# Peptides against a protein of PDB entry 5VZU: the designs that were tried, part 72

Target 1, 271 residues: chain A of PDB entry 5VZU
Amino acid sequence: GRTLEDIFHEHMQELILMKFIYTSQYDNCLTYRRIYLPPSRPDDLIKPGLFKGTYGSHGLEIVMLSFHGRRARGTKITGDPNIPAGQQTVEIDLRHRIQLPDLENQRNFNELSRIVLEVRERVRQEQQEGGHEAGEGRGRQGPRESQPSPAQPRAEAPSKGPDGTPGEDGGEPGDAVAAAEQPAQCGQGQPFVLPVGVSSRNEDYPRTCRMCFYGTGLIAGHGFTSPERTPGVFILFDEDRFGFVWLELKSFSLYSRVQATFRNADAPSPQ

## One batch from the design tools (peptide; aimed at target 1 I83 L249)

Design b2_p29_8_s1 (made by RFdiffusion4, then SolubleMPNN; from b2_p29_8, 22 letters changed)
Fold by OpenDDE base, seed 1:
Structure b2_p29_8_s1 (fold): chain B 271 residues (1-271), chain A 29 residues (1-29)
Amino acid sequence: as target 1 above (271 residues)
Amino acid sequence: MDSSISEEERKKTREELEEEYRRAKEEEE
């Protein structure tokens, strides 16, 4: 009979064939857009550039990583049957660092899920509060026709009176020592393992990470149907490698820097 | 597993794959 491996191989061949059919349908309208490498800034978490992902049915994916203040963005350079080129496959909030638990608790998917969903709720609250401030600010510019109401000289009202009692009570200020969350030492990489039940195509992922951040990933059906943003974790391994844990999808994507030097790929200086 | 496919489509493709495996195993016996 067919093994699970044979059926998986057949299914993978079908998905590759579908990808080939979809990519071949673009042959008639290949608009070659020049890709510019984003300019590197001193405050960028790592050097921006092209990264290759090798995961899922789509095989090889190319993503441009770029930094936009306190946000990072992964933009698809290669489209797939679900998500076209130019879409933002990942959006990372560099304000919302995720602290991974110890290595034993990292195997627990529910613990990672709890941490990520708590950060997601904070991000939603911040967005709601910021939305209210933007809404209230527009309402108050009613044209106050400042009619010059005249200077009526209202009077002197008087002087009274005396009494003095000096009650003492010296309530001690309880020093609530706010436990300063020790800034997680950025220097030594933390041991890293995927939670049980998170699928990786390659078990050869870095077992040490530098930093993790909250982010969202784009998912869609074939033909970019019902596109949505799912919560996840951006994992910085090193200068040339990052990962994304898709929480709802229980999957991990590993991205490695494209080491090819592109001549004349620098963005034109903003004139 | 493809990270860009919706969770529902992944569930469907997994259920289809599990059903195909079950059938293929029944054909070996």
Scores: peptide ipSAE 0.018, ipTM 0.462, DockQ to the pose 0.092
OpenDDE base, seeds 2, 3, 4, 5: peptide ipSAE 0.012, 0.019, 0.017, 0.016; ipTM 0.428, 0.466, 0.457, 0.453; seed 3 fails the geometry check

Design b2_p29_8_s2 (made by RFdiffusion4, then SolubleMPNN; from b2_p29_8, 16 letters changed)
Fold by OpenDDE base, seed 1:
Structure b2_p29_8_s2 (fold): chain B 271 residues (1-271), chain A 29 residues (1-29)
Amino acid sequence: as target 1 above (271 residues)
Amino acid sequence: MDSSISKEERDKTRAELEADYRAARAAEE
């Protein structure tokens, strides 16, 4: 039968051919958009900027990584036959850290799947609860009809009543054992390996990671058909490298910082 | 990323490859 590798190779050839057809058809109608680099903030997880992505089937991609409070975004700078440029290829929730198991259990795809899906359900619950609070707050601004001021009178000042007594009761101090939050060992990267059966284009991914977060990736058919978000894991390796595990697709994408210095690429300061 | 290769097709092909790998390993033992 066709191997999984054969299917990926055939599909990669199709994607390259489609990319060529699209790029060659646009020879007469090129739309150029200026790209501005996002300003760096002190609270950014890493310096924002351009990253070179390596997808199994898509070849070379350029994404812009940017930070938006407790969210990070990978925006496509290069389009492909599935997803146009300017789309958010990944959206990362920096509130939801993924704790990877030990190196032995990291090889188990089902364990990673369990961890990610548990976080997905928490994110879904938080969205439902926050949706209820936002819904109840809008309902009470009924129009205050300006009904006129009837002058009803100054009823009087009733009295002082007095004394009630002193009861002593000496309730014992329950020892609340403060669970010592173990200081997050911020410095040492943990060992990292892809689960068995996650496809990587290259085995040359970092074997240690700093931290992981829950995220969603954008998937679509050719021509941006049926676009949907699939759960995944953002993996921070270092200041210049991150990965994304596409859980449902059983695929890994490695992103490396573009080291080129861009003159005049800074966003205009908001005046 | 591309959705054209269905999850079901990937999981099926993987299950077949894992079965073939187990069969090959059991033939080496």
Scores: peptide ipSAE 0.160, ipTM 0.522, DockQ to the pose 0.137
OpenDDE base, seeds 2, 3, 4, 5: peptide ipSAE 0.019, 0.124, 0.015, 0.018; ipTM 0.500, 0.504, 0.499, 0.493; seed 5 fails the geometry check

Design b2_p29_8_s3 (made by RFdiffusion4, then SolubleMPNN; from b2_p29_8, 20 letters changed)
Fold by OpenDDE base, seed 2:
Structure b2_p29_8_s3 (fold): chain B 271 residues (1-271), chain A 29 residues (1-29)
Amino acid sequence: as target 1 above (271 residues)
Amino acid sequence: MDSSISQEEREKTRKEMEEAYRRAKEEEE
């Protein structure tokens, strides 16, 4: 058997080799794929588009941010040794807002972990419940062999009977105290800090955030081996910046809008 | 491990090492 040290050395050599291959492939790109920018929708959290990010040790990555109803997606435009281009590096559930604690408690990784894992469990429960409803609905369409029951004659529709007085039963509207969802203070940026032990390649991240959402990030081994989704937090800083906290990896990726204007990058109108 | 390596890279490396070790063990059986 290979020692753990041998495996480590082999892995590090492979990582370096793959990074070199990927870097060299950018300079020697023989095949071009046209990228289309997703159309902006009024309900989009921010303008969709290209973002440059630091994804761990892979350096500068390009991600396309797009919105799909109550989901946002970060799609890799640049591949890395682990995750090829075209994969969804992040998937954000815009239904599951993360409430960050105060700035003092934001330094506590275990508090963030608790909050994220509680939301993950809710998402899992909702998926199980929705899976049951989808399962029961398919079972009842047994083919009713419509035996042609004979045409019994349409008896005539009888007449207009009159007067039923409206009983004024004044049922008191029970004050369903609609728990006023405190209008999410979307306007005032919350102070933001990374938890202790969360690594960022760039310490120059925004110190205020607008809102956070539950999300999952894609991780894999070299060559896209054993791909899995890990829990995390999408952090919207502003119109041009978002972050992702990789909970299990204890890392933070910062994404900034690519300010380059692309001519003819609009998606073709769906014919 | 050098302090310069991100926690993400360490964790990816750990996972990939564990998978490589698992595969190597399955190849020995």
Scores: peptide ipSAE 0.028, ipTM 0.482, DockQ to the pose 0.037
OpenDDE base, seeds 1, 3, 4, 5: peptide ipSAE 0.020, 0.015, 0.018, 0.031; ipTM 0.459, 0.384, 0.433, 0.498; seeds 4, 5 fail the geometry check

Design b2_p29_8_s4 (made by RFdiffusion4, then SolubleMPNN; from b2_p29_8, 20 letters changed)
Fold by OpenDDE base, seed 2:
Structure b2_p29_8_s4 (fold): chain B 271 residues (1-271), chain A 29 residues (1-29)
Amino acid sequence: as target 1 above (271 residues)
Amino acid sequence: MDSSISEEERAKTRKEMEEEYRKAKEAEE
């Protein structure tokens, strides 16, 4: 069988080779694209910006975190041999909060898997239902036969009928049972630990998280072959740190805010 | 550099590589 050392060695050789290939391509043509920081919005979960990630076997990457209503996105700023720059490495569904169990049960990978897969199934159902509503709405545009409206001319003046007394229809406000928005315990961090068997390259991850959300991560072969989305958990630790648990990969990526200030990195005002 | 890595292994998804690495690690523990 292949040893851990063999697999690591081969993987490192490929990563070095691919890095060399990419670097050598720069001898012929450097394409520069300006990166703009996304504008911060009041409703953003944290300040958007650049984050330095540690990703599994690939080591260090730069990801831009941005917010798009009920979605967050991690966009690769640095490409790797599998996922090129500009790809959405993570997509977070801010509608689907993950409730982590107690610290003891967080050690159980199967429990995390159950929770994530249940949310994945809900997301799939919602997508199917929304797809049906969008499908049925398009079918009823029967061709309005443009019957030629004949030119009837009549001018007659609108008589001002006056008197309609406002009936005080005292419709009792039906108690809209406000679905108890479980108070977003946005404030109290919970103890956090990675499940047993989830690999982290750095054991120095935050041991308290604010909240978690369902998300998907992009994976591919070398050269961006067979790209697929795998389920995972976005973990907000604090204003400057988030993580992503890659469920199927049993890996954890920690992202920390890049503290560098960039001059003129603001997005141009929408014209 | 003679990459001992086959073209097939280069085509492996990140998933497959990480799963193989995980299985190898779990077999050494």
Scores: peptide ipSAE 0.025, ipTM 0.507, DockQ to the pose 0.049
OpenDDE base, seeds 1, 3, 4, 5: peptide ipSAE 0.023, 0.022, 0.022, 0.023; ipTM 0.535, 0.530, 0.469, 0.522

## One batch from the design tools (peptide; aimed at target 1 Y55 H58 K76 S253)

Design b2_p30_1 (made by RFdiffusion4)
Pose (drawn by RFdiffusion4):
Structure b2_p30_1 (pose): chain A 212 residues (1-129, 189-271), chain P 30 residues (1-30)
Amino acid sequence: GRTLEDIFHEHMQELILMKFIYTSQYDNCLTYRRIYLPPSRPDDLIKPGLFKGTYGSHGLEIVMLSFHGRRARGTKITGDPNIPAGQQTVEIDLRHRIQLPDLENQRNFNELSRIVLEVRERVRQEQQEGQPFVLPVGVSSRNEDYPRTCRMCFYGTGLIAGHGFTSPERTPGVFILFDEDRFGFVWLELKSFSLYSRVQATFRNADAPSPQ
Amino acid sequence: SWDFSTLMPSPEEAPDLHAFLKQFEEESLH
């Protein structure tokens, strides 16, 4: 929905061209591998499936939300040269809710950082042995129309890597649930926000034979 | 290394999912 002008500035101009060139080298001679929609589950769930998400200069990517006990997983359906398709882009710890402060304290980035790093530490200890909402000051959001009310928050980690999927790593963040079908992830070390929204389209023949 | 692959089923296996992902790829180029 843009021209060569709106893109010729600049890092995205490059990424967009490489994608066009790369994907178009397939001339629709393509191999497809099977994927499934995730299993639904009653009490133990807050709704799985495909979501459109913002991945910065890479633009939107499709991510599948699925539930695996006290953890939710976001798996890339479409991806980018940093974190490719098929990878785990986000992991939500559903036993570590994070309380939301009043708006003024939500605005304070360091309070959010201190609180998130605290939970990261408690998690490391364990493993080793709705109200108004606003992003903190200094956290970027490509969307800007992110909902201003939210139902809850959880600790989670995202996967990051340099170009070529080099040295991938988990970075701490916080998952934000807005409504039944819109959620967000604050990338703490990147001071960046990803907003996700449900893919409303219905899919035939996409159910899995079983959870395994 | 460059990678813009997409997890996509064949149109015989899951036609609506396949069409959706393909349309999304096309729109992402604009």

Design b2_p30_1_s1 (made by RFdiffusion4, then SolubleMPNN; from b2_p30_1, 9 letters changed)
Fold by OpenDDE base, seed 1:
Structure b2_p30_1_s1 (fold): chain B 271 residues (1-271), chain A 30 residues (1-30)
Amino acid sequence: as target 1 above (271 residues)
Amino acid sequence: MLDFSVLMPSPEEAPDLHAYIEQFTKESLL
């Protein structure tokens, strides 16, 4: 029978051949596309821009991070034989924060998997409920034949009067101690470690994270075949570094900001 | 076609290499 090794070698031969064909086609057919940096907004989680991401077997790829309301998006600037340039490699839901357990429990992959899958189910439910509200709103535009019902003058009903009686009773104000929602301390980093069995090609990842969010990553076969979204965790380390845990693939991508300043890379102001 | 199957140790002979190959194949979907 085909061994895993036979399958791997066939797969690698195809991948190498595809990479070679792509590289060789660049010599004959270079299409230059201008890339514009997204404008920074005050509400952006970090400054948007270019990041170098680790993509396992593909090595380093360039990803554009951008913010779209309560969503963040990573878009491939460099592509590979599986996921072409211009695809959204990661989509992050900034409404769904992931709370990591204590450092000891962070090593347990099953615990992280449980937390992520519970959030995925909540996101799915919210999408179903929002889809029903949008569906019901379109059905009621039946043609309102606006028959002009004549404006009957509604008579001024008279303002009845003032009666006054003063009863005193002095019921004690029960102190409802409003439990002050402690503002989520935005500033304290949490100790961070990858779960056992999650692969990182670079062991030099930050050991402290600021916050985590639910997200999905794009995966596909060679030639962008059978593309699907897989659940994952976005980890914000600092202003210049974030990670993504590909849960089903048990892989970790580290993204580091490209520190180069680009002249004339700002989007033209809409005239 | 280079038959690399002749050059690869079995999963029993090289479990770490087999685990690497499996992980590498999964990460090729990225």
Scores: peptide ipSAE 0.404, ipTM 0.786, DockQ to the pose 0.022
OpenDDE base, seeds 2, 3, 4, 5: peptide ipSAE 0.398, 0.298, 0.269, 0.291; ipTM 0.791, 0.746, 0.736, 0.754

Design b2_p30_1_s2 (made by RFdiffusion4, then SolubleMPNN; from b2_p30_1, 10 letters changed)
Fold by OpenDDE base, seed 3:
Structure b2_p30_1_s2 (fold): chain B 271 residues (1-271), chain A 30 residues (1-30)
Amino acid sequence: as target 1 above (271 residues)
Amino acid sequence: MIDFSVLMPSPEEAPTLHEYLEQFTLESLL
């Protein structure tokens, strides 16, 4: 039978050949499009912009981070043989924060998997409930035949009646002290480590994180075959660094801000 | 001081060649 080494060599030969074909096609007629940086908003989790990300066997790729209300999006600026440029490599749901366990339990992949899958199930339930409310509202506009019923008149005013009784009963409003959810202390970075068995191409990742969110990553076979969304964790380290844990692939992508200032990269203001 | 030495994968946690090749193949889907 084919050995796993044979399968790997065949797959790598195909990947290298595809990379060579794609790069050699750049000697042909290319259409260049200017990329504009997304405008920064005050409510953005971090400044949007270009990041260099680690993509395992593909090496480094350029990703545009942008914010869309309570969602963040990573869009590939550079593509590979599996995921072409312009695809949304990651989508982050900023409504669904992930709480990492203590540092000891962060080494347990099954614990991280449990936490992520519980959040994934909540996201699916919310999507089903929101789909049901939108469906029921359209049904009942039956055609009201506009029968022209006539102009009957203005009848009057009458005024009165009176009565009275004052029943006092001063039921003390029990102060349901709504336990103010202590605003999760946004300030102190939590110790961070990758779970055992999660691959990182760079061992020099930040060992503290600010916050984590549920997200999905895009995966596909060679030539963008059978594209699907896989669950993952967005890890915010700082203003210039974030990570994504690809849960099912047991891989970690580290993203670092491109520090280069681009002249005329700002989107033209909508006139 | 967080002793980061405890957080380094032990040499025993180093993937086999097989696991490395599988992981490398899976990471091509990214």
Scores: peptide ipSAE 0.406, ipTM 0.754, DockQ to the pose 0.019
OpenDDE base, seeds 1, 2, 4, 5: peptide ipSAE 0.337, 0.327, 0.325, 0.386; ipTM 0.763, 0.692, 0.749, 0.762

Design b2_p30_1_s3 (made by RFdiffusion4, then SolubleMPNN; from b2_p30_1, 10 letters changed)
Fold by OpenDDE base, seed 4:
Structure b2_p30_1_s3 (fold): chain B 271 residues (1-271), chain A 30 residues (1-30)
Amino acid sequence: as target 1 above (271 residues)
Amino acid sequence: MLDFSVLMPSPEEAPTLHEYLEQFTKESLL
């Protein structure tokens, strides 16, 4: 019978073969596209740019981090047999901060899973509600019946209506407690550990994080078949390092800034 | 003193070869 070792070797051979085919197809028809670094904005969580990400069995890939209002995006600069270059490998919702528990409870995968799935459900509800408001707002452009020009009303004389004392209905303006946008307290870094059963290619990941956010990662079969978004956690460690926990895959990707300076990599100013 | 010993997977937390192969197959989708 096939041993588990035989299955592993067969799967590794398939992955290597797919990687070889994918890389060898580029030898004949390289389309060069210039990549520009995204401009930095004051409100960006960290400086945008190129990062080296760990992708389990695929190894190291180059990802461009960019910020788009309350969203961050990781775009593959290098692709693999599953996810081609130019795809958004991760999409982060900066509106949905995740608070990690204490270090002991961070080891519990089921606790992290619960927290992430609760946020996923909120995001899904918000998307449905916003989709309904956008849908209903388009339907009620009933035909503007051309209301006929109102006939000039005759100036009937101002009858002296009596001195109705204005009741000072001091309607106290109900303090709409503006839900204080909790300032993004650049909180003191908290101790960080991966949950039990989450695979990391390297045990050398930062043991302290600044903040976490809900996000989705892109996964697919070979040749970009059946692409889907899987839930995960974006973990900001520092200015040059972030992580992504792929919840359903029980995998961790560590991203480290590419320290190389690129000449003429700035986007052309919009003319 | 943060007991960093809690950060090391116990030998009992080491994946079986089956769990390792399943994990490897999942990570091939990235």
Scores: peptide ipSAE 0.302, ipTM 0.727, DockQ to the pose 0.018
OpenDDE base, seeds 1, 2, 3, 5: peptide ipSAE 0.275, 0.259, 0.279, 0.270; ipTM 0.639, 0.664, 0.675, 0.670

Design b2_p30_1_s4 (made by RFdiffusion4, then SolubleMPNN; from b2_p30_1, 12 letters changed)
Fold by OpenDDE base, seed 2:
Structure b2_p30_1_s4 (fold): chain B 271 residues (1-271), chain A 30 residues (1-30)
Amino acid sequence: as target 1 above (271 residues)
Amino acid sequence: MLNFDVLMPSESEAPDLHAYLTKFTEESLK
């Protein structure tokens, strides 16, 4: 039978071959696409832009981080043998903040897994409920047969009676259950450590994070086969660094802002 | 698609190999 070593060697050979083909394609057929940096918005979690990922067998990846209301997206600028350029490698739901436990419990992968899977289930429920409301609203536009309303005669406008006595209806101030302002702990970084068993290519990751969010990462086999989204955690460290924990893949990817300034990289103003 | 899940030794059978292949698979799916 094939040994695990044989399978590993075959997979490595395939990966190396695909990387070689991918890198060698630069000699034969270059399609150039202009990339525009997304404009920064005041409500953006951090400045959007290019980030350098250092993870996996892929080595160096460039990801564009962009913000889309309550969603953030990491789009591959560099493709790899599994996921081509232009794919959304990560999708972050900025509505679903993940609260990391204390530093001791952060080492427990099962605790992180529990937290993430609970958020995943909430996201799934919200999608099902929102799908039902959108489905029911379309069904009731039965064709209103425009029955020709017969021209019933203009009955005369009766006169404006005057007496607007302002009834002081002392509406009791209904207890606006103050939606508990999740304390804007936006500023205080918390201690951060990867769970035991989460693989990081580099142990040199920030040991303090600002906030975490639920997200999904895109995974695929070689040649973009069987693409699927796996649950994960987006970790904001600072203005120039974020991470993604691939939960099912027990792996961490660190992304650092590309400090290079690109001339004329700004999106054309919408005319 | 090599269903690595079927081919992966359990962590109990070969922990080092499991960890290595897991890491490799994880690094090769992203």
Scores: peptide ipSAE 0.094, ipTM 0.623, DockQ to the pose 0.022
OpenDDE base, seeds 1, 3, 4, 5: peptide ipSAE 0.020, 0.019, 0.000, 0.017; ipTM 0.575, 0.534, 0.277, 0.506; seed 1 fails the geometry check

Design b2_p30_2 (made by RFdiffusion4; failed a check: too like the target's own chain)
Pose (drawn by RFdiffusion4):
Structure b2_p30_2 (pose): chain A 212 residues (1-129, 189-271), chain P 30 residues (1-30)
Amino acid sequence: GRTLEDIFHEHMQELILMKFIYTSQYDNCLTYRRIYLPPSRPDDLIKPGLFKGTYGSHGLEIVMLSFHGRRARGTKITGDPNIPAGQQTVEIDLRHRIQLPDLENQRNFNELSRIVLEVRERVRQEQQEGQPFVLPVGVSSRNEDYPRTCRMCFYGTGLIAGHGFTSPERTPGVFILFDEDRFGFVWLELKSFSLYSRVQATFRNADAPSPQ
Amino acid sequence: DTLLEELEERVRQTEEESGIKNYYLLPPPS
């Protein structure tokens, strides 16, 4: 929904062109691989499926939320040259809820960082052996209409890599649940916020034969 | 094909000079 002008500034102009060129070299001679929608589950769930998400200059990407015990997974359906389609973009630890401070303390980025890194450390120890909401100051959000109220937060990690999916790594963050069908992820080391929203469209023939 | 290779090299170079891994996960500047 933009022209060559609104994009010729600039890093996105390049990424957008590459994509157009690259994808259009297929001239609709394509190979498709099967995917499924995730299993629903009662008590042990807060609702799976496809979501539209903000991935910075790459624009929106489609991500699938699925539940695997005390962890939620976000798997890329569409992706980008940094973190491709089919990868795990996010992992939410559902046994490590993070309390939300009053608005003033939410604004303090370092408080959020200290709190998140604390949980990361407690997690490493374990594995080794709604109210008003605002983003902290200095955390970017391409959306800006992110909901100002939220139901809960959890520790999670996101997957990052340089161009070409080089040296991918988990970086700490925090998952934010707004309502039944909108959620967010604060990328701590990038001071960046990704806002996700449910794909409302209904899909035929998409259920999996079983959880396995 | 040559244009696509040049654009890829430019994007990679910009990301390396920025010093930030997954620089393009950030919103574009205004």

Design b2_p30_2_s1 (made by RFdiffusion4, then SolubleMPNN; from b2_p30_2, 13 letters changed)
Fold by OpenDDE base, seed 3:
Structure b2_p30_2_s1 (fold): chain B 271 residues (1-271), chain A 30 residues (1-30)
Amino acid sequence: as target 1 above (271 residues)
Amino acid sequence: MEELEKLKERIKKREEESGIKAYSLLPEPK
């Protein structure tokens, strides 16, 4: 019978063939849109810009990385059969750092899955709590009829007396050992390896990472059907490389900075 | 045109039958 591998292989070949047919058809009306590079900010995790991803059968994809306060976004510059250009392929929550375990435990997919799902639950709780505070504040602007309440006089509140005793009970202040937030050691990257069963296009990925964050990736069926967000891990390797682990897909995408210098690619200043 | 549309339909059907969204994100099998 056809193995799952045979089905995957056939599917990948057909995706490559489809891309080849599309790119070889000169009669395709191409719509060109100017792309502007996002401005760099001092608080940006790395310089924003264009990154090339090499993960699926599509070979090369271009993503724009941008920063939006405590969020980062990967926006598709190239579309694929599932997700069109201009969609946010990844959304990164820079509030939720993921601490990877040691190198041995990084091979365990279930451990990574546990860590990511715990962070996902915290993110959901924070979203629910923030939704409740926004709901209660709108209610009771009842019309305050400003009736002029008359100036009733200052009744002298009597000076009640001084009494007593200082009970000495010297309750020892329990040393709340403030868990010292270990300063984010920005310097030494930790050893990095993909979990067993996470597929990568090749084994040529950085074996050291600086930091990881919780994120969501956009997935959809062919023709952008039933789009949804799936949990994942953004992995910062260096200034020019990041990865995304698609947890449910058990896939890894590596992105590398496009080193091309673009003239006049800066976004026009907001007038 | 017709061959491409048949190819798209086969790809779409395979993704639907596999339940794998964004199958294109999967690396080529080694």
Scores: peptide ipSAE 0.198, ipTM 0.769, DockQ to the pose 0.614
OpenDDE base, seeds 1, 2, 4, 5: peptide ipSAE 0.163, 0.128, 0.168, 0.166; ipTM 0.726, 0.688, 0.722, 0.718; seed 2 fails the geometry check

